# Peptides against a protein of PDB entry 5TUV: the designs that were tried, part 168

Target 1, 107 residues: chain A of PDB entry 5TUV
Amino acid sequence: KEVIDRLRYLKAEIEDLELKERELDQQKLWLQQSIKNVMDDSINNRFSYVTHEDICNCFNGDTLLAIQAPSGTQLEVPIPEMGQNGQKKYQINLKSHSGPIHVLLIN
Target 2, 107 residues: chain B of PDB entry 5TUV
Amino acid sequence: AQECQNLEVERQRRLERIKQKQSQLQELILQQIAFKNLVQRNRHAEQQASRPPPPNSVIHLPFIIVNTSKKTVIDCSISNDKFEYLFNFDNTFEIHDDIEVLKRMGM

## One batch from the design tools (peptide; made by RFdiffusion4, then SolubleMPNN)

Design b2_p25_5_s3 (from b2_p25_5, 13 letters changed)
Fold by OpenDDE base, seed 1:
Structure b2_p25_5_s3 (fold): chain B 107 residues (1-107), chain C 107 residues (1-107), chain A 25 residues (1-25)
Amino acid sequence: as target 1 above (107 residues)
Amino acid sequence: as target 2 above (107 residues)
Amino acid sequence: SKLLASFTLDPTAEPRPPLKVEDLP
């Protein structure tokens, strides 16, 4: 009886947890859509930028390259391999589908 | 007893997933808040300056930051498809998301 | 040919830790 009661209790709790997880999934989708709407707003989009000073304040000492690209741009980083010239390949591949990519050297 | 143990393991697994999803949801909320704060800051700054910043002085979202040594040589090439970019580095580098930058900025 | 990382710029993406492209030990 005790085992049976425990089984029933656990099954009921798992069902409740399943409902909670689905609720969170839905909330995430709603929030993601909200973020898209906020960022796509014309006024917000106009002011959605950071400055050179902002970047310099976030990082110290090294060369900083800012790469701006449209949402949906694919970024790939190959595993460094030896090239034909005997040098390792440290690379970033970018593929945009909806607009130009802009590059700024910060320092 | 074995069935109870199996369900308890499943229960715990679901609880952990729920916890992770709750955390992810909170991060998205904070991202949205940070973005709104950024927009507000920039609007105020442009009002005070009575002009927008020069186009090449700001980095528009979305973007990434590449951090590398001062000694690193960086080459950029554009493929036949004008939307494809290849960056070559002669040394190691780091990539940071715009989300991280906003966090570091205290937005 | 094998990738160390592959992702898409997405404002709704979860935060990612910085990617350090280093030599494999």
Scores: peptide ipSAE 0.531, ipTM 0.908, DockQ to the pose 0.850
Fold by OpenDDE base, seed 5:
Structure b2_p25_5_s3 (fold): chain B 107 residues (1-107), chain C 107 residues (1-107), chain A 25 residues (1-25)
Amino acid sequence: as target 1 above (107 residues)
Amino acid sequence: as target 2 above (107 residues)
Amino acid sequence: SKLLASFTLDPTAEPRPPLKVEDLP
């Protein structure tokens, strides 16, 4: 009897948790849409940038490349493997579908 | 008894997922706030300077930062079409998201 | 070829740790 009651309680709680999880999923979707809307706003888009100084303040001592690409650009990094010349290949592959890719050397 | 145990495990699993999703939502909110702060900063800065920054002096979102040694040789080529880029490095590198940069900037 | 990483630039993406492309032992 107590076990049966426990089972019933657990099943009911799990059902409530399922509802909560779906609620959070919906909230995430709404928030993501909100972010897109904010970033796509003409004024916000105009000012959605960082400076060379900003980047230099975040990183020190190395060469920094900034690669700007449209949202939706696919980035792939293969596992470094030995190339035909006997050197390991360290690569980044980018595929854009909606605009140009811009590359800036920071330092 | 075994059924109760199974349901308790499931309950805990769902609770953890819910917690994770709540955390993810909070991160997205913080990202949105950081972006808005960035926009406000830049708007103010341009107002004070009475001009926009030079086109190649800023990095527009979205972007990534590639950090590598100063000795690293970097080659960039366009492959297949003008929207596909291949970056070759002769040494190891790190990739950082724009989101991380905004965090490091204190936005 | 197997990828070490694959992702899409997305302003709605959650933060991800920096990707370190290092030599394997």
Scores: peptide ipSAE 0.538, ipTM 0.910, DockQ to the pose 0.849
Fold by OpenDDE base, seed 4:
Structure b2_p25_5_s3 (fold): chain B 107 residues (1-107), chain C 107 residues (1-107), chain A 25 residues (1-25)
Amino acid sequence: as target 1 above (107 residues)
Amino acid sequence: as target 2 above (107 residues)
Amino acid sequence: SKLLASFTLDPTAEPRPPLKVEDLP
């Protein structure tokens, strides 16, 4: 029966797709570890920066803050709500666990 | 018949997940390439200048860029150890990742 | 308070669109 044959085919294909998905998951894991290793390399780390000019070329006409923080730093942005004085609260909360945060005003 | 249809739906779902994972993997690869290109650029630039850039002229990864109006007033509260920051804006703002900056730079 | 966004700086993070903190309609 055509339906029976289709069922067998689909089951076999799904099994192959499961294998492919697991392969991709593992590849992602390995790549993420590779990225960490590359960025943690002393030479790469020394040169892992952008310049003031780089940032200015990417953005125009506004005030730009560059916030550098260690990996693992938590960033939170509350939903803007009315404050006690009736002004909306536009906030960024940063919490680092491994080192200081540095802020640079670009323009 | 119903079983066949259910398996076809599952097959399609898995195919879509695989496609998404492939795309995510490619994005991570591109990130790594962009980072390597950044490092190479900076190494070459420092070699030509025969000196590193001034400390406060560069932004080290990882970082974020906050973009806001020129009229926006920004207040910042900092913990004693500089591990915790609270930014208050009197107007709206945008946050951009370092990854996006590298893309805009053409890395 | 309810958060509009919460994330961790991570070099292995996937790209995400810019976060626009704007007023609600």
Scores: peptide ipSAE 0.538, ipTM 0.909, DockQ to the pose 0.862
Fold by OpenDDE base, seed 2:
Structure b2_p25_5_s3 (fold): chain B 107 residues (1-107), chain C 107 residues (1-107), chain A 25 residues (1-25)
Amino acid sequence: as target 1 above (107 residues)
Amino acid sequence: as target 2 above (107 residues)
Amino acid sequence: SKLLASFTLDPTAEPRPPLKVEDLP
């Protein structure tokens, strides 16, 4: 009957969708590996930078810090809380495992 | 009846996840294109200048941008090897990824 | 002790919206 036929149809469609989702997951993994390969290329790596002008054109009116760090650097931002001195604690923690971190004041 | 409805919901959920994954995949592709465009721009610029930019005039990928008020006081503590950084702000701030910068640059 | 955000710099990461560190009510 109609309900049984609909159930059969839906189950078949869901199976197809599962395959499609897995295909997309695999494509993402391949693309991510491709991006890594492109960025790790010596020539591309040499030219993988932006200028102060580039940053200034993207942002205006405030103090801008550019923090350059190796891929894999861990960044943590705690929830702002009252510090020991009664002042709000606004903080960024950075930890690199593969190289030094560089900080540039843009403006 | 109820099973049919449950499968309809599941089908819709999977369709939405697939749509999201397709969008994410597209974004990664665009990021890769933006990166390649950045590299090409910089290669051309250095060819025209016949020299690389000064070391402190560029920000190498990956990086983040911290945006805060010009009145914000920023303190930074660093390890001897410069692998660990602690930034303290006396006011609120924003963090932007390099990916967003490339988008804003129109790469 | 709780983190507002924790992430790794990764060129293969999905785009993240700007993180606004503000005073929470």
Scores: peptide ipSAE 0.533, ipTM 0.907, DockQ to the pose 0.858

Design b2_p25_5_s4 (from b2_p25_5, 12 letters changed)
Fold by OpenDDE base, seed 4:
Structure b2_p25_5_s4 (fold): chain B 107 residues (1-107), chain C 107 residues (1-107), chain A 25 residues (1-25)
Amino acid sequence: as target 1 above (107 residues)
Amino acid sequence: as target 2 above (107 residues)
Amino acid sequence: SELLASFTLDVTSEPRPPLKVEDLP
């Protein structure tokens, strides 16, 4: 029966796809660890920055604020809502756990 | 048969997940390449200048860029424990990741 | 308050589209 043969084929293929998906998951984990290792390397870390000029070249015409924070810092943006003073609040909340946050006004 | 149809749906779903994971993996690879290119550029630039850039002229990773109107008033408050930061804007703003900046830089 | 966005700064994070904090029509 064609249906029976198709079922067997599909089941076998799905099993192969499960293996492939697990392989990709593992590769992602290894790559993420690799990235961390590269970023944490003393030499790479020393040069892991962008310049004022870099930022200015990427954006035009507006005020640019650069916020540097340690990895793991949590960022939250509330939905703009009317505040108690009748003005909408546009906010960024940052919570650092491992170091200071540095703020730089670009323009 | 219904079973055959169900398995075909599952097969397709798994294929799509695999495709997404492959894409995510490729993006991580590109991030790592971009970072390495950034480091190389900065090392070369500092060698040519024979000195590191001024400390407040560069933004170290990880960072975000906030883009807002030049008319926007920005207030920053720091919690008593120095780990929490609150940025208040009187108008709308945009947040850009460091990854996006590297892409715009052509890294 | 309900959040428009919440994420952690991580060098291993996937790319995110720019977050536009704007008034909804």
Scores: peptide ipSAE 0.505, ipTM 0.906, DockQ to the pose 0.839
Fold by OpenDDE base, seed 5:
Structure b2_p25_5_s4 (fold): chain B 107 residues (1-107), chain C 107 residues (1-107), chain A 25 residues (1-25)
Amino acid sequence: as target 1 above (107 residues)
Amino acid sequence: as target 2 above (107 residues)
Amino acid sequence: SELLASFTLDVTSEPRPPLKVEDLP
């Protein structure tokens, strides 16, 4: 009887947790849409940038390359492998579908 | 009571997923706040300067930062179409998200 | 070729740790 009651309790709790998880999923979607709306706002979009100084303050000592691309741009980094010339291939592949990619050398 | 034990494991699994999703939601909220702070900062800065920054002096979101040695040779080529870019490095590199940059900036 | 990483630039994505592309021993 105690085991049966425990099973019933657990099943009911799991069902409640399933509902909670779906609720959180919906909240995430709502929040993501909210973020998109905020960023797509004309005023916000106009001012949605960082400066060279900002980047330099975040990193030190190395070459910094800033790559700006439209949202939705696909980025791929292959595992470094030996190329035909004997040099390892350290690569970044970018594919944009909605606009140009901009590259800035920071330092 | 193997069935009971199985359900307890499932319950715990779901609880952990819920916790993770709650954390993810919090991160998204913080990202939105950081973005709003960035916009506010930039609006104020441009008002004080009475002009927008030069086009190539800022990095618009979304972006990534590539960090590599000063000795690294970087090659960029457009492949297949105008929307596909290939970056070649002769050495190792690191990629950082714009979100991380905003965090480092204290936004 | 096998990818070390593949993702989409999206401001609504979760934060990702820095990707370090380094030589493997």
Scores: peptide ipSAE 0.506, ipTM 0.907, DockQ to the pose 0.841
Fold by OpenDDE base, seed 1:
Structure b2_p25_5_s4 (fold): chain B 107 residues (1-107), chain C 107 residues (1-107), chain A 25 residues (1-25)
Amino acid sequence: as target 1 above (107 residues)
Amino acid sequence: as target 2 above (107 residues)
Amino acid sequence: SELLASFTLDVTSEPRPPLKVEDLP
């Protein structure tokens, strides 16, 4: 009886948790859509930028390269391996589908 | 008894997933707030300056920041497909998201 | 040709920790 009662209780709680998880999944989707709407707004989009000073204030010392690309741009970083010339390949591959990629040297 | 233990493990797993999803939702909310604060800052700054910033002085979202040594040689190649870019480094580097930058900026 | 990382630029993505491209020990 005790085990049976515990099983019934656990099954009922798991059902409630399943509902809660689905609720959170839905909330995430709505929030993501909201963010897209806010960022795609003409006024917000016009002012959706950071400055050279902003970047310099966030990082110290080393060379900083800013790469701006359209949303959805694919980024790939291969594992560094020895190239044909005997040098390891430290690379970033970018593939954009909807617009140009812009590069800025910050320092 | 074994079934009871199995359900308890499942219950705990679901609770952990729910906790993770709640945290992810909070991060998205903070991202949206940070973006709104960024827009507000930029609008105010342009009002004070009575002009927009020069086009090549700002980095629009979305973007990434590449951080590397001052000694690192960087070159960029554009493939036959104009939307494909290859960055080559002769040494190691770090990649930071725009989200992290906004956080570091205190937005 | 194996990738250390692969992702898309998306403002609705979860924050990612900085990616450090380093030599393997």
Scores: peptide ipSAE 0.498, ipTM 0.906, DockQ to the pose 0.849
Fold by OpenDDE base, seed 2:
Structure b2_p25_5_s4 (fold): chain B 107 residues (1-107), chain C 107 residues (1-107), chain A 25 residues (1-25)
Amino acid sequence: as target 1 above (107 residues)
Amino acid sequence: as target 2 above (107 residues)
Amino acid sequence: SELLASFTLDVTSEPRPPLKVEDLP
């Protein structure tokens, strides 16, 4: 009976947890949509930028490239491997679908 | 019983997943707040300056930051498709998300 | 041809740790 009672309890709790997880999933979707709406707003979009100073304050010592691309741009980084010329390939591939990509050298 | 043990493991698994999803939601909320703070900062700054910043002085969201040695040679090629970019580095590099930048900025 | 990383620039994505592209040991 103890085992049966424990099984019943666990099954009920798992059911509640399933509901909670689905609730969280839905909340995430709503929040993501909210963020998109906020960022797509004309006024917010106009001011959705950082400055060179902002970036320099976050990083130091090395070369910094800022690559701005439209939302939805696909980024791929291959595993570094020896190229045809014996040089390892350190690469970033970007594919945009909705607009230009802008590159800025920060320092 | 083995069934009881299996359900206890499942319960714990679901609890951990719920915890992770709660944390992810919190991060998204913080991202939205950070973005709103960024917009507010920029609006105030432009009001004080009575003009928008020069186009090449700011990085619009979304963006990534590439950090590499000052000795690294960087080549950028645009493919036949004008929306496709290939960056070649002769050495290692790091990629940072715009979300991380906003966090480092204290937004 | 194998990718070290592949992702989409999306403001609604979860934060990603910095990606360090280094030589394999």
Scores: peptide ipSAE 0.505, ipTM 0.905, DockQ to the pose 0.867

Design b2_p25_6_s1 (from b2_p25_6, 10 letters changed)
Fold by OpenDDE base, seed 1:
Structure b2_p25_6_s1 (fold): chain B 107 residues (1-107), chain C 107 residues (1-107), chain A 25 residues (1-25)
Amino acid sequence: as target 1 above (107 residues)
Amino acid sequence: as target 2 above (107 residues)
Amino acid sequence: SVVENVEELVKKNDLLDFKFTLVEP
């Protein structure tokens, strides 16, 4: 009797949780699309930038490169391996398919 | 008894997924707000200055920031069409995205 | 590691379409 009651309770709770999870999935999908729409808006896109000062205020003491590239740009960071000259290789490879990449030295 | 245990495990699994999804939604909301705040800031700033910022003085989204030591030697190779970039570093580096920058800016 | 940093960044930004798509070597 107790086991049967527990099973019924658990099944009911799981059903409620399933509904909640589906609700969250739909909300996420909606919000993702909303963000894309906001960012792709012509006016918003025109003003979607940060300044050198903004970056400098976020970081200190190091060399900062700002790399602007079209959405979907491929970013490859190979596993550091020993180079031919005996030093470890630290590398970033960028490949865009839709437009040029812009690089700025900030600091 | 085994069925009851299985359902309890399933219940806990779903609860954890729901918690994660709730956190993700909160993050998305904050990202959207941050972006809107950035746009508003820039619009106001340009209105006050009565001109847009110089093209090379701002970093347009999307972008990444590469942070490395001041002592790090950076070599960059660029394709003729600027669609491909190869960066070589003699030391380690960190990469930060635009979302993190907006957070650090307090947007 | 540098690679770990990038991977973590990608994971944290898996909420939207990747602005930068990580390509593993």
Scores: peptide ipSAE 0.343, ipTM 0.894, DockQ to the pose 0.487
Fold by OpenDDE base, seed 2:
Structure b2_p25_6_s1 (fold): chain B 107 residues (1-107), chain C 107 residues (1-107), chain A 25 residues (1-25)
Amino acid sequence: as target 1 above (107 residues)
Amino acid sequence: as target 2 above (107 residues)
Amino acid sequence: SVVENVEELVKKNDLLDFKFTLVEP
């Protein structure tokens, strides 16, 4: 029956797609590891920075804080809640576990 | 048949996921290229200047950028070991990662 | 909300290699 043939075809295609998806997952992991290796290289690490000018060119004239922290640093941005005075609280909490955090005021 | 329809829906879902994963891989490749370009730029610049950039003039990866109005009052509490930072803003802010910055830089 | 903005940023930019760990409240 035509329906049976269609079902067989779809099942076979889905199986192929599953394989493709797993392949892509592996490629992602490989590429992520590659990026990590490149970034962890001593020479690359030494030169892995941007300048104040770079940042200023990327953003307009608002206050810009550059926060450098080790990979894995926890970034918490609580939902703004009303304070005791009725003002909304906007907060950023940073917690590093592997090194100090550095903050630069760009402008 | 209902079974055929179900498989077609599944097929479509898998195709969409594959497409998304392919796009993500492309993004990672671009990130790697951008990083390599950044390193190359900085190496060349320091070679020409025959010196590294002054301290506190550069932002080392990884970093985030916090963008807020110039009118925003920012309070910062820092732990003794500089592993914990608590920022309080009296207004809204935006956060951008280093990847976005590199993109905006055209790397 | 600020949280929504951050979440959208993560989603929009597809921070596959986001170096920070976003902690949701």
Scores: peptide ipSAE 0.302, ipTM 0.886, DockQ to the pose 0.361
Fold by OpenDDE base, seed 5:
Structure b2_p25_6_s1 (fold): chain B 107 residues (1-107), chain C 107 residues (1-107), chain A 25 residues (1-25)
Amino acid sequence: as target 1 above (107 residues)
Amino acid sequence: as target 2 above (107 residues)
Amino acid sequence: SVVENVEELVKKNDLLDFKFTLVEP
């Protein structure tokens, strides 16, 4: 039956796609570990920074805050709500578990 | 026929996931290259200057950039402990990660 | 929204293994 043949073909293709997806997952894990190793290297870590000039060149003349924190720091941006003064609330919540947070005002 | 249609939908979903994962891998590769280029640039610059940059003139990875209008009022407070920070804004803002900054820098 | 590019940030978080942990409300 034509339908049966189509079903067999689709099932075989899906199986191949499952294998491909697993391969990509493994490659991602390997690459993530590679990046971590490179960034954690003592020499690389010493030079893993951008300058004030770098940031200014990337953005316009608005107010720019640079917030440095350890990897894994939790970043929360709550849904805006009306405050007590009748103004909408805009905020960022940061929670670090492994080190201090550093803030630099660029502009 | 209905079963064929269901499998075709499943096939398409898997193809889309694979495409997304392939794109993610490419971005990770570019991220690693950008980081290595950043390190090389900084090493060369410090060698020519014969000194490291001042501590408060650079932003160490990882970091985020918050961009907001010059008219925006920003308040910062430490909450429950020294690792928890609250930023309040009276207007909207944008958040950019360090990877995007490196891209904008042409790394 | 409180963040003008929140949708892009969410996408980047999923795509680039964002070093911060984005917590959506």
Scores: peptide ipSAE 0.337, ipTM 0.896, DockQ to the pose 0.389
Fold by OpenDDE base, seed 4:
Structure b2_p25_6_s1 (fold): chain B 107 residues (1-107), chain C 107 residues (1-107), chain A 25 residues (1-25)
Amino acid sequence: as target 1 above (107 residues)
Amino acid sequence: as target 2 above (107 residues)
Amino acid sequence: SVVENVEELVKKNDLLDFKFTLVEP
């Protein structure tokens, strides 16, 4: 009886957890859409930028590339492999589907 | 007994997933707040300056920051339509998204 | 500090910008 009761309890709890997980999934989707809507708003979009100073304040004096691209742009960073010359290849591949990519060098 | 153990494992798995999802939601909320704060800051700044910032002085969202050593040699190949970019580095680099930048900015 | 359009650098060397979908290898 104790085992049976424990089983029933666990099953009921798991069912509740399933509901909670689904709720969280829906909330995530809603929030993601909300963020998208806020960002796509014409006024917000106009002011959705950071300055050169902002970036410089966030990072040290290394070479900084600021890459702006449309949302959904594919970013591929291949696993570094040895090149033909015996040097590891470090690469970034970017592919946009909706617009051009812009790159700024920040020093 | 074994069935109880199996359900307890499942229960724990679900609890961990829920915890992760809750954390993700919190992150999304912070992102939304950060973005709104950014917009407000920029609107106020432009109002005070009575003009928009120079085009090349700002980086529009979404963007990423690539950080690498000043000694790193960077090669870039661009498609004709500027929809595809291939970067080659002779050394390691770091990539930071706009969300991280906003966090560092204290937004 | 100077912000330069990397496209000019890419023409001389290669450069990029994005809100990105990470594609894992």
Scores: peptide ipSAE 0.268, ipTM 0.869, DockQ to the pose 0.106; fails the geometry check

